Peptides against a protein of PDB entry 6PSE. Designs and how they scored, part 1

Scores and structures below are computed, not measured.

Target 1, 78 residues: chain A of PDB entry 6PSE
Amino acid sequence: PSEEEEYARLVMEAQPEWLRAEVKRLSHELAETTREKIQAAEYGLAVLEEKHQLKLQFEELEVDYEAIRSEMEQLKEA
Below, numbering starts at 1 at the first letter of every chain, in headers, positions and changes, except where a header shows other numbers.
Peptide ipSAE was made for these designs. It is ipSAE averaged over its two directions, with the distance scale d0 held at 1.0 Angstrom where the peptide's residues are scored. Compare it between designs on one protein only; published cut-offs may not apply.
The geometry check fails a fold that doesn't show the stated peptide or that is severely misdrawn somewhere.

## One batch from the design tools (peptide; made by RFdiffusion4, then SolubleMPNN)

Design b1_p8_1_s1 (from b1_p8_1 with P2R S5A)
Fold by OpenDDE base, seed 4:
Structure b1_p8_1_s1 (fold): chain B 78 residues (1-78), chain C 78 residues (1-78), chain A 8 residues (1-8)
Amino acid sequence: as target 1 above (78 residues)
Amino acid sequence: as target 1 above (78 residues)
Amino acid sequence: PRVPALPP
C-alpha cells in the first residue's frame, strides 16, 4: 500500500483525540504554507517590478545609445 | 469570541465523522497551497533569472555607451 | 539593482 493509502486508513481508524491533533497540525501547516505562498508571490511581484524598471532603463539607454551612435557616424563621415 | 476560538471549540466538540472530513479538507487545501507556493517560487526564480540576464545586457550596453560617449567627446574636442 | 529583501 502507498503512503497515501496508509494515511487514509489511519484517518479512518483513528480515535477522536488523534483526529483533533491532526486537524490542529494540518491547520498549522496550512497557515504556514499559505504565508510562504504569499511571501513567494510578493517576492515574485517585486522582482517583476524591478525587472520592469530595469527594462525601462535599458530601453532609455538604447535610445540614447542609438542617438550617439548616429551622431558619431555623421561626424565621422563629415 | 473570534472565529479562531469558535473553530477551536468546533474541533473540540466535533464528532469523528466531521473530524475525518476536516482532515481530508485540510489535507487537500494543504496540498493545493503547497503546489501554489512552489509554483510561485518557481515563477519568482524565473523572473529573477530574466532580470539577471537583462541586467547583464544593460551593463554591456552601458559599457558600449560609455565607449561611444567618450569617443564622441574626444572627436568633438579635436 | 538587487532584489530587495522582504520582511519575514
Scores: peptide ipSAE 0.118, ipTM 0.847, DockQ to the pose 0.040
Fold by OpenDDE base, seed 5:
Formats: C-alpha cells, structure tokens, sequence
Structure b1_p8_1_s1 (fold): chain B 78 residues (1-78), chain C 78 residues (1-78), chain A 8 residues (1-8)
C-alpha cells in the first residue's frame, strides 16, 4: 500500500485523542506554510521592484551612451 | 471568546466523524498552500535571475560608456 | 544592488 493509503487507514481507525492531535499538527503546519508563502511572495515583489529600478537606470545610460556615440561619430566625419 | 478559542472548544467537543473530516480539510489546504509557496519561490528565483542578467548588461554598458567618454575627452583636449 | 533580506 502507498503511504497515502496507509495514512488514510490510520485516520479511519484513529481514536479521538489522536485525531485531535492531528488537527493541531496540521493547523500548525498550515500556519507555518502560509507565512512562508507570504514571505516568498514579498521577496519576489522586492526583487521585481529592484529589477525595475535597474531597468530604468540601464535605459537612462543607453540614452547617454548613444548621445556621446553620435557626437563622436560627427566629430570623426568632419 | 475569540474565534481561536471557539475553534479549540469545537475540536475538544467534536465527534470522531467531524474530526476525520477536519483532518481531510486541513490536509487539502496544506497541500494547496504548499504548492502556492513553491510557485512563489520559483517566481522569485526567476525574477532574481533576470535582475542578475540585467545587472551584467548594465555593468558592460558602463564600461563601454566610460571608454567612449574618455576617448571623447582626449579628442577635445587635443 | 543587493536583494533586501527578509526575516525568517
């Protein structure tokens, strides 16, 4: 039998005291996993914001670079 | 009483059939939340990788920009 | 820029 089938059997045959303990365990794990999910989402958002700021800086530098490149090309052609 | 205290009382007074149903409910929610956590983590990693690539491109452009700026300055001074 | 640290 699979671990899932064995667990299902355990739940079916369990005494109320075990079931109450299992509810407590699962509730705790759910709370922890929920916090971790939120933390991961917040981290992803922070990195996304940093990437966006970096993109803006990059685009600004590209504009400045093309300006100098164009000026230099004009000077070389004269 | 708080919702948490009321829930705790419910668990204490619940029949085995209710407890088994609650274990099933919590297990389902935990599985879903776990998948969502993993997805959020994977997304954060992907954005981090994109930011890193953008940083490398930015640093390369800075080097190129300084090279042209320096050349231009030398030409203007001559 | 470095990624900001989040508390565990």
Amino acid sequence: as target 1 above (78 residues)
Amino acid sequence: as target 1 above (78 residues)
Amino acid sequence: PRVPALPP
Scores: peptide ipSAE 0.118, ipTM 0.846, DockQ to the pose 0.041
Fold by OpenDDE base, seed 1:
Structure b1_p8_1_s1 (fold): chain B 78 residues (1-78), chain C 78 residues (1-78), chain A 8 residues (1-8)
Amino acid sequence: as target 1 above (78 residues)
Amino acid sequence: as target 1 above (78 residues)
Amino acid sequence: PRVPALPP
């Protein structure tokens, strides 16, 4: 029997006291997991925003670099 | 009474059939939320890695830019 | 740039 099947049997055969305890356990785990999910999402968003800002700065530097590179190339060719 | 207190009373007064159903519901929600948490974490990690690579490239470009800038400055001063 | 810490 799979772990899922065994757990299903346990729930079916359980007494009310066990079931109440299991509801409490699962409720707690759900709350915790939900908080962790939200935190992960917020972190991901923050990193994404930072990456975006860095990308813009990188693109600006590329433009400046190419300008100087081109000027230098022209001077060396002359 | 708070929603939490009301829910606690419901669980305490519930029949076994309701409790079993609630265990099933919570188990499903926990599984779903867990999956979502993992997905969020994986996404955040991917973005972080991309940001790191971009940062390295940016730093390399800064070095190259400063080298050319310095050379150009020297040539213009001479 | 560094990743800012998330509050708990």
Scores: peptide ipSAE 0.116, ipTM 0.847, DockQ to the pose 0.040
Fold by OpenDDE base, seed 3:
Structure b1_p8_1_s1 (fold): chain B 78 residues (1-78), chain C 78 residues (1-78), chain A 8 residues (1-8)
Amino acid sequence: as target 1 above (78 residues)
Amino acid sequence: as target 1 above (78 residues)
Amino acid sequence: PRVPALPP
């Protein structure tokens, strides 16, 4: 049987004391996992914002570079 | 009483049928939240890698820009 | 830009 099937059987045959303990365990794990999910999401958002700012700076530099490159090319062709 | 205290009381007074249902509910939520956490982490990592590549490109362009700027300045001062 | 730290 799969782990899921074995666990399901355990839950079906468990006494109230075990079930209460399992509720407590699962609640704790859920709370921790939820916190970790939020932290991961916040980190991802922060990196995304930084990437966006970097992209803007890069595009600005590209424009400036092309301007100077073009001017330099014109000077060399004269 | 806090929501946590009320929930704790509910679990203490609950019948086995309710407890089994709660175990099932919490297990489901934990599985979903875990998946979401992993997805958030993977997304954050992907964005971080993209940001890193963009940074490398930006730094390369800065070097090229400074080279042309310097050459242009020298030409204008001659 | 540097890699940001994980939020607390």
Scores: peptide ipSAE 0.111, ipTM 0.847, DockQ to the pose 0.038

Design b1_p8_1_s2 (from b1_p8_1 with P2A S5A)
Fold by OpenDDE base, seed 1:
Structure b1_p8_1_s2 (fold): chain B 78 residues (1-78), chain C 78 residues (1-78), chain A 8 residues (1-8)
Amino acid sequence: as target 1 above (78 residues)
Amino acid sequence: as target 1 above (78 residues)
Amino acid sequence: PAVPALPP
């Protein structure tokens, strides 16, 4: 049997004391994993916002660069 | 008592059948939350890598821009 | 820009 099937059998055959301990363990792991999920989401959002600001700055610089490049090209050809 | 304390009492007084059902419920929620955490982490990493590439491109453009700007300034002053 | 710190 798979580890999942073995665990399912354990849960069915376990005494109440083990089951209560398992509920406590799983509750703790769920709380920790939930906190980590939220932290990952918040971090991802922060990076996304920073990337967006950087993209805007990059596009502004591209416009300025093309303006100077075009002027320079015209001067060199005159 | 807080909801947490009430839940703790429920776990202590619950029958084995309820405890087994609660283990199953918590196991399912933990699996889902774990998947969501991993997805959030992977997404955050992807955005971070994109931001890094954009930063490199931005810095390269700044170098090129300053080169042209400096040349243009010299030409205007000559 | 620098990579921001992880939230608490």
Scores: peptide ipSAE 0.112, ipTM 0.848, DockQ to the pose 0.039
Fold by OpenDDE base, seed 4:
Structure b1_p8_1_s2 (fold): chain B 78 residues (1-78), chain C 78 residues (1-78), chain A 8 residues (1-8)
Amino acid sequence: as target 1 above (78 residues)
Amino acid sequence: as target 1 above (78 residues)
Amino acid sequence: PAVPALPP
């Protein structure tokens, strides 16, 4: 039997005291995991925003680079 | 009474059938939330890697830009 | 830029 099947059997055969304890345990784990999920999402968003700012800087530098490159090309041809 | 206190009272007064259902519900929510947490973490890591690659590209462009800028400055002074 | 740490 899988661990899931064994757990399911345990839940079916368990006494109310165990079930209440399990509800408490699961509620706690759910709350913690939810917090961790939110933190991970917030972190991902922060990194995404940083990446966006970096992209803007990169694009600005590309414009400046191409401007200088073009000017350089003109000067070398003159 | 807070919703948490009301819920705690419900758990204490609940019948085994409700408790088993609640264990099932919480187990399901925990599994889903765990998956969401992992997905959020993986997404954050992916964005971080993209940001890193962008940073490398940016730094490479900065080097190229400064090289051209320096050459341009030399040409304009000559 | 470094990734800022989120507060706990």
Scores: peptide ipSAE 0.110, ipTM 0.848, DockQ to the pose 0.039
Fold by OpenDDE base, seed 3:
Structure b1_p8_1_s2 (fold): chain B 78 residues (1-78), chain C 78 residues (1-78), chain A 8 residues (1-8)
Amino acid sequence: as target 1 above (78 residues)
Amino acid sequence: as target 1 above (78 residues)
Amino acid sequence: PAVPALPP
């Protein structure tokens, strides 16, 4: 039997005291995991914003670079 | 009383049938939330990797830009 | 730029 099936049997056969304790345990773990999920999402969003700002800076530099490159090329051809 | 305190009282006074159902519900929600947390973390890591690659490209372009800028400045001063 | 740490 899988661990999941064994756990399911335990829950079915458990006394109220164990069940109350298990509800409390699971509620706590759910709360923690939920906070961790939110934190991971917020972190991911922050990194996305930074990546976006970096992309804008990169594109601006590309424009400036092409301007100078073009000017230099024109000077070499003259 | 807070919703949390009311819920805690409900758990304390609940019958075994309700408690078993609540354990099942919480186990399911915990499993889902755990998957979502992992997915968020994996996505965040992927964005970090993309940002890192972009940063490397940006730094390379900065070096090339400064090289051309310096050459152009030298030509203007001569 | 370094990735800023989010508050705990």
Scores: peptide ipSAE 0.108, ipTM 0.847, DockQ to the pose 0.039; fails the geometry check
Fold by OpenDDE base, seed 5:
Structure b1_p8_1_s2 (fold): chain B 78 residues (1-78), chain C 78 residues (1-78), chain A 8 residues (1-8)
Amino acid sequence: as target 1 above (78 residues)
Amino acid sequence: as target 1 above (78 residues)
Amino acid sequence: PAVPALPP
């Protein structure tokens, strides 16, 4: 039998005291995992914002680079 | 009484049938929340990698920009 | 920019 099947059997045959303890355990793990999920999402959003700002700076530098490149080309041709 | 206190009382006074159903519910929610946490973490990592690649490209462009700027300055001074 | 720290 799989661990899942064994666990299911245990839940079916368990006494109320064990079941109450299991509800408490699962509630705690759910609360912790939920907090971790939210933290991961918030971190991901922060990185996205930083990436966006970096992209804007990169595009500004590309414009400046092309301007200087064009000016230099004109100087070489003159 | 808070919702948490009311829930705690319910768990203490609940029959085995309710407790088994609650274990099943919590197990399902924990599994779902765990999957969502992992997905959020994986997405965050992917964005970090993209940001890192963009940073490298930005730094390369800065080097190229400074090279052309310096060359143009030399052409103007000559 | 530096990589931000993970939230606590």
Scores: peptide ipSAE 0.109, ipTM 0.847, DockQ to the pose 0.038

Design b1_p8_1_s3 (from b1_p8_1 with P2H S5A)
Fold by OpenDDE base, seed 3:
Structure b1_p8_1_s3 (fold): chain B 78 residues (1-78), chain C 78 residues (1-78), chain A 8 residues (1-8)
Amino acid sequence: as target 1 above (78 residues)
Amino acid sequence: as target 1 above (78 residues)
Amino acid sequence: PHVPALPP
């Protein structure tokens, strides 16, 4: 049987003391994992915002660059 | 008492049938939350890589822009 | 590139 099937059997046959301990263990792990999930999400959002700001700066620089490039090209054509 | 304290009391006084159901519930929630955490982390890494590539492009454009700006400034000084 | 810091 799989580890999952073995665990399921253990839960069905376990005494109340083991079950209470397992509830406490799982509750703790869930709380930690939830916090880690939130932290990962917050980090992702922060990086996304930074990327967005960088994109805006890049697009502004592209406009300025093309303006100067065009001016230089016109001078070379004269 | 807090909800946490009330829950802790419930676990201590609960019958085996409730405890088994709670273990199953918590196991399911933990599995889902773990998957969501991994997904959030993977997304964050992907955005970080995109930001990094954008930063490299931005820095390259800055170099090119400064080169043209300098050339134009020299022409204006003549 | 800069990586934003999150509070602990």
Scores: peptide ipSAE 0.118, ipTM 0.845, DockQ to the pose 0.040
Fold by OpenDDE base, seed 5:
Structure b1_p8_1_s3 (fold): chain B 78 residues (1-78), chain C 78 residues (1-78), chain A 8 residues (1-8)
Amino acid sequence: as target 1 above (78 residues)
Amino acid sequence: as target 1 above (78 residues)
Amino acid sequence: PHVPALPP
């Protein structure tokens, strides 16, 4: 039998005291995992914001670079 | 009484059939929340990788920009 | 830019 089948059997045969303890355990794990999910989402958003700022800086530098490149090309063609 | 206190009382007074159903419910929610946490973490990592690649491109452009700027400055000083 | 700190 799989671990899942064994666990299902345990739940079916368990006494009320064990079941109450299991509800408490699962509730705790769910709360922790929920906090971790939120933390991961918030971190991802922060990185997205930093990436966006970096993209804006990159695009600004591209404009400045093309301006100088064009000026240099004009001087070389004279 | 708070919702948490009411829930705690419910668990304490619940019949085994209700407790087994609650274990099943909590197990399902935990599994879903765990998958969502992993997905959020994987997404965050992907964005980090994209940000890193963009940073490398930005630094390369800065080098190229400074090279042209320096050349232009040398020509203006002649 | 630096990697942002993990939220609390």
Scores: peptide ipSAE 0.118, ipTM 0.844, DockQ to the pose 0.039
Fold by OpenDDE base, seed 2:
Order: C-alpha cells, then sequence, then structure tokens
Structure b1_p8_1_s3 (fold): chain B 78 residues (1-78), chain C 78 residues (1-78), chain A 8 residues (1-8)
C-alpha cells in the first residue's frame, strides 16, 4: 500500500479529535508554504529588476564602446 | 468575530464528514501551493544565473572599454 | 530582459 493510500485510509477511519488536529496541522503548513511561495516570488522579482538595471547599464556601455572603437578605427586607417 | 475565529469555531463544531472533506481540501491546496513555491524558487534561480552571466559579460566589456579608452587617451595626448 | 519559462 502506498503512503497516500494509507493516509487516505487513516483519514477515513479517524476520529473527530484526530481530524480536527489534522485540519489545524494542514492549515498551519498551508499558511507557512503560502508565505514561502510569496517570498520566493518577491525574491525572483527583485533579482529580475536587478538584472534589468544591469542590462540597461550593459547596453549603455556597448554604445560608448562602439563609439570609441569606431573613432579608434578611423584614426588607425588615416 | 474575525474570519479566523469563525473558522476555528466551525472546525470545533464540525461533524466528521465535514472534517474529512476539509482535510482533503487542505491537502490538495497544500500540494498545489508547494508546487507553486518550488516553481517560484526555480524561476528565481534561473533569473539569478542569467544575472550572473550578464554581470560577467559586463565586466568583460568594462575591461575592453578601458583598454580602448586608455589607448585613445594616449593618442590624443601625443 | 528574457525570462525563461519553467515547466509546470
Amino acid sequence: as target 1 above (78 residues)
Amino acid sequence: as target 1 above (78 residues)
Amino acid sequence: PHVPALPP
């Protein structure tokens, strides 16, 4: 028997006191897991924003680099 | 009465059939929320890796830019 | 910036 089948049988045969305790346990775990999910999402958004800012800086540097590269190339060809 | 207090009273007064249904509901929601938490974490890690690679590229470009800038400065001073 | 898609 799988753990899932055993748990399902336990729930079917359980007394009200056990069931109330299990509802409380699951409610607590759900609240914790929900908080952790939100925290993970917020962290992902923060890193995404940092990546975006870095991308903007990178693109600005590329423009400046190409400007100097082009000027240098022109000077070397003269 | 807060929703939490009302829910707590409901759990205390509930019949076994309702409690079993609530255990099943909460188990399902916990499984879904756990999956979503893991997905959010994996997403955050992927973005973090992309940011890291972008940072390496940015630092490489900075080195190249400073090299050309320095060479250009030397040529202009001569 | 590109965001990779994760499988469900």
Scores: peptide ipSAE 0.123, ipTM 0.846, DockQ to the pose 0.042
Fold by OpenDDE base, seed 1:
Structure b1_p8_1_s3 (fold): chain B 78 residues (1-78), chain C 78 residues (1-78), chain A 8 residues (1-8)
Amino acid sequence: as target 1 above (78 residues)
Amino acid sequence: as target 1 above (78 residues)
Amino acid sequence: PHVPALPP
């Protein structure tokens, strides 16, 4: 039997005291996992915003670089 | 009473059939939330790696730009 | 690389 099937049997055969404890355990784990999910999402968004700002700076530098490169190229060809 | 206190009373007064159903519900929600957390973490890591690659490219372009700028400055001063 | 801080 799979671990899932074994757990399902355990739940079906368990006494009320065990079931109440399991509800409490699962509720706690769900709350913690939910908080961790939110934190991961917030972190991802922060990194995305930083990446976007860096991209804008990079594109600005590319424009400036190409301007100087083109001017230098013209001077060398003359 | 808080929502948490009301839920705690519900669990304590519930019959085994309700408790088994609640374990199943919470187990399902925990599995879904865990998957979502992992997905958020993976996405955040991917964006972080992309940001790092962009940073390396930006730093390389800065070096190239300063080299050309310096050469141009020297030519204009001569 | 820079890692942003999250609020508590």
Scores: peptide ipSAE 0.111, ipTM 0.844, DockQ to the pose 0.041

Design b1_p8_1_s4 (from b1_p8_1 with P2A)
Fold by OpenDDE base, seed 3:
Structure b1_p8_1_s4 (fold): chain B 78 residues (1-78), chain C 78 residues (1-78), chain A 8 residues (1-8)
Amino acid sequence: as target 1 above (78 residues)
Amino acid sequence: as target 1 above (78 residues)
Amino acid sequence: PAVPSLPP
């Protein structure tokens, strides 16, 4: 019997006092897990924003680099 | 009375059949929310890895840029 | 750049 099946039997056979306690436990865990999910999402968003800013800086540097590279190449060809 | 207080009263006054149904509902929501939390965490990690790779590329380009800039500056000073 | 920390 799986742990899930054993748990299902326990819930089915449990007295109201146990069931109320289990509802409270599950409600607490759900609230906590929900908060953690939101935190993970917010963190991911923050990292994504940083990555985007870094990408912009990278592209700006590429432009500047190509400008100097082109100037240097022209000087060598002259 | 807050919705939370009303819910708490409902749980306290509920019959076993309702309580069993509520345990099942909460268990399902907890499992779903847990899965979503894990997905959010995995996504955040993936973005972080991409950001890290981009940072390495940026730093490499900075080195190359400074090399050319320095060479160009030296040529202008001569 | 370092990853910014979120407030607790």
Scores: peptide ipSAE 0.098, ipTM 0.845, DockQ to the pose 0.039
Fold by OpenDDE base, seed 1:
Structure b1_p8_1_s4 (fold): chain B 78 residues (1-78), chain C 78 residues (1-78), chain A 8 residues (1-8)
Amino acid sequence: as target 1 above (78 residues)
Amino acid sequence: as target 1 above (78 residues)
Amino acid sequence: PAVPSLPP
């Protein structure tokens, strides 16, 4: 049987004391995993906002660069 | 009592059939939350890599811009 | 720009 099937059998055959302990274990892991999920989401959002600001700055610089480049090209070809 | 204390009492007084059902419920929620955490982490990493590439491009453009700006300034003041 | 840090 797969590990999942073996675990399912264990849960079916376990005594109440083991089941209570397992509920406590799973509750703890769920709480921790939930916290980690929230942290990952918040981090991702922060990086996304920074990337957006950087993109705006890049686009502004690109416009300024092309303006100077074009002016320079016209001066050199005059 | 707090909701946490009430839940703890419920687990202590619950019958084996309820405990088995609760293990199944918590296992399912843990699996889903774990998947969501992984997805959030992968998304955050992807955005971070994109931000890094954008930063490198920005820094390269900044160098090129300053070079042209300086040359233009020198030409105008000649 | 630096990567922001989240509180623990």
Scores: peptide ipSAE 0.099, ipTM 0.846, DockQ to the pose 0.040; fails the geometry check
Fold by OpenDDE base, seed 4:
Structure b1_p8_1_s4 (fold): chain B 78 residues (1-78), chain C 78 residues (1-78), chain A 8 residues (1-8)
Amino acid sequence: as target 1 above (78 residues)
Amino acid sequence: as target 1 above (78 residues)
Amino acid sequence: PAVPSLPP
């Protein structure tokens, strides 16, 4: 049987003491994993915001660059 | 009592049938939350990589911009 | 810009 099937069987055949311990274990792991999920999401959001700011800066620089490029081209053609 | 204390009491006083159901519930939530955590992490990594690529492009543009700026300055001073 | 640090 698969590990999942074996675990399911264990849960079905387990005594209350084991079940209580398993509830406690799973609750703890869920809390921890939830915190980690939130942290990952917050980090991703922060990076996304930074990327956005960088994109804005990049676009500003592109505008400035094109302005100078155009001016330079005009000066060279004169 | 806090919700946590009430829940703890419920677990301690619960029948095996409830405990098995709770194990099942928590297992499912843990699996789902774990998947969500992984997805969040993967997304964050992807955004980070995109940010990195954008940073490289930005730095390249900065170099090009400074080159033109310097050339322009020299031409204006001449 | 630098990568933000992960929270503890």
Scores: peptide ipSAE 0.101, ipTM 0.847, DockQ to the pose 0.039
Fold by OpenDDE base, seed 5:
Structure b1_p8_1_s4 (fold): chain B 78 residues (1-78), chain C 78 residues (1-78), chain A 8 residues (1-8)
Amino acid sequence: as target 1 above (78 residues)
Amino acid sequence: as target 1 above (78 residues)
Amino acid sequence: PAVPSLPP
């Protein structure tokens, strides 16, 4: 039998005291995992915002670069 | 009493059938939340990698920009 | 820029 099948059997045959302890354990793990999920999402959002700011800076530099390149080309052709 | 205190009392007074159902519910929610956490983490990593690549491109453009600027300054001073 | 850190 799989670990899942063994666990299912344990739950079905367990005494109330074990079941209460298991509810407590699962509740704790769910709360912790939920917090971790939220933290991961918030981190991803923060990185996304930083990436966006960097993209804007990059685009500004591209404009400046093309302006200088164009001016230099004019100087060379004169 | 808080919702948490009411829930705690319910767990203590619950019959085995309710407790088994609650273990099943919590197990399902934990599995789902765990998957969501992993997905959020993977997404954050992907965005971080994209940000890193953009940073490298930005730094390369800065080098190119300074090279062109310096060359143009030399042309103007000649 | 540095990667932001989240509190535990």
Scores: peptide ipSAE 0.103, ipTM 0.846, DockQ to the pose 0.041

Design b1_p8_2_s1
Fold by OpenDDE base, seed 3:
Structure b1_p8_2_s1 (fold): chain B 78 residues (1-78), chain C 78 residues (1-78), chain A 8 residues (1-8)
Amino acid sequence: as target 1 above (78 residues)
Amino acid sequence: as target 1 above (78 residues)
Amino acid sequence: SFFEALLA
């Protein structure tokens, strides 16, 4: 049997004391994992916003660079 | 009593059938939340890498921009 | 990184 099947059998055959302990364990792990998920989502959003702002700054600099490059190119060709 | 205290009392007074159902519920939620956490972490890492590459490109463009700006400034002051 | 730690 797979680990999943073995675990399922364990739960079906377990005494109330084990089941209560398992509920407590799973509740704790769920709370911890949920907190980590939320933190990951919030940090991911922050990085995404920073990347977006950086992209805007990059595009603005590209425009300024092309303006100066074009002017310089014209001067060299005259 | 708080929701946490009420839940704790529920677990202590519950019959085996309820406890088995609760273990199943919590196991499912934990599996789902764990998957979501992993996805959030992987996405965050990808965005972080993209931001880093963009930052490098931005800094390279800044250097090129300052070089042309400086040359242009010198020509205008001569 | 923070994200790498969550994947470990």
Scores: peptide ipSAE 0.612, ipTM 0.874, DockQ to the pose 0.824
Fold by OpenDDE base, seed 1:
Structure b1_p8_2_s1 (fold): chain B 78 residues (1-78), chain C 78 residues (1-78), chain A 8 residues (1-8)
Amino acid sequence: as target 1 above (78 residues)
Amino acid sequence: as target 1 above (78 residues)
Amino acid sequence: SFFEALLA
């Protein structure tokens, strides 16, 4: 039997005391996992914003670079 | 009573059939939340890598820019 | 990284 099937049988045959303990365990895991999910989302958002700011800076530098490059090219060709 | 305390009492007084249903519910939510956590982590990792690559490109451009800037400054001062 | 730890 798969682990899932075995677990299902355990739940079906379990005493109330075990079931209550399992509810508690699952609740705890759910809370922890939920916290981790939220943390991941928040950090991901922060990184995304940092990336965006960096991209803007990069594009600005590209413009400045091309301006100087073009000027220098003109001077050298003169 | 807090919602948490009320829920705790419910679990303590619940019949086995309810408890089994609750285990099933919590298991489902845990699975879903776990998937969402993983998705968030994977996405965050991707953005982090993109940011890193962008930073490298930016730093390279900075070097190139300073080189041209310096050259042009020298030419103009000559 | 933080994200890698969540995936472990």
Scores: peptide ipSAE 0.611, ipTM 0.874, DockQ to the pose 0.826
Fold by OpenDDE base, seed 5:
Structure b1_p8_2_s1 (fold): chain B 78 residues (1-78), chain C 78 residues (1-78), chain A 8 residues (1-8)
Amino acid sequence: as target 1 above (78 residues)
Amino acid sequence: as target 1 above (78 residues)
Amino acid sequence: SFFEALLA
């Protein structure tokens, strides 16, 4: 039997005291995991914004670079 | 009394059948939230990598830009 | 990293 099946059997055969303790344990883990999920989402959004700003800077530099490159090319061709 | 206090009292006074159902409910929510947390973390790592690669490209372009800028400046000064 | 810690 799998650990999941064994756990299911334990819950089915457990005394109320164990069940109350398990509810408390699961509630705590759920709260903790929920906090971590939210934090991950918030940090992910921050990183996305940073990447976006960097992309804008990169595109601006590309425009400036091509302008100079083109001018230099014209000068060398003359 | 707060909802948390009311819930705590409910757990303390609940019958085994309710407690088993609550364990099942919490287990399901925990599994779902855990999956969402993992997904958020994996996505965050991917975005961090994308930002890092973009940063490298940006720095490379800055070097190339300064090279051309410097050359152009020297030519104009002559 | 922060995200790696969440996956541990």
Scores: peptide ipSAE 0.611, ipTM 0.874, DockQ to the pose 0.891
Fold by OpenDDE base, seed 2:
Structure b1_p8_2_s1 (fold): chain B 78 residues (1-78), chain C 78 residues (1-78), chain A 8 residues (1-8)
Amino acid sequence: as target 1 above (78 residues)
Amino acid sequence: as target 1 above (78 residues)
Amino acid sequence: SFFEALLA
C-alpha cells in the first residue's frame, strides 16, 4: 500500500483526539504555506517591475547609442 | 469571539465524521496551495534570472556607449 | 535566494 493509502486508513481508523490534532496540524501548515505563497507572489511582482523598468532604460540607451554610432560612422566616412 | 475562536470551538466539539471530512478538506487545500507556492517560486526565480541577464547586457551597453560618446566629444572639440 | 529557499 502507498503512503497515501496508509494515511487514508489511519484517518479512517483514528480516534477523535488524533483527528483534532491532525486538523490543528494541517491548519497550521496551510496557514504557513499560504503566507509563503503570498510572499512569493509579492516578491515576484516586485522583481517583474524592476525588470520592466530596466528594460525601458535599456531600450532608451539603445536608441541613444544607435544615434551616436550612426553619427560617428557618418563623420568617419565623410 | 473571533472566527478563529469559533472554528477552534467547532473542532473541539466536532464528531469524528466531521473531523475526518475536515482532515480531507485541509489536506486537499494544502496540496493545492503547495503547488501554487512552488509555481510562484519557480516563476520568481525565472524572472530574477532574466533581470540579471538584462542587467549584464545593460552594463555592457553603458560601457560601449560611454566609449563612443567620449570619442565623439573629443572629435567635436578638436 | 528567497525563491530557492521555497523550492528546497
Scores: peptide ipSAE 0.610, ipTM 0.874, DockQ to the pose 0.772

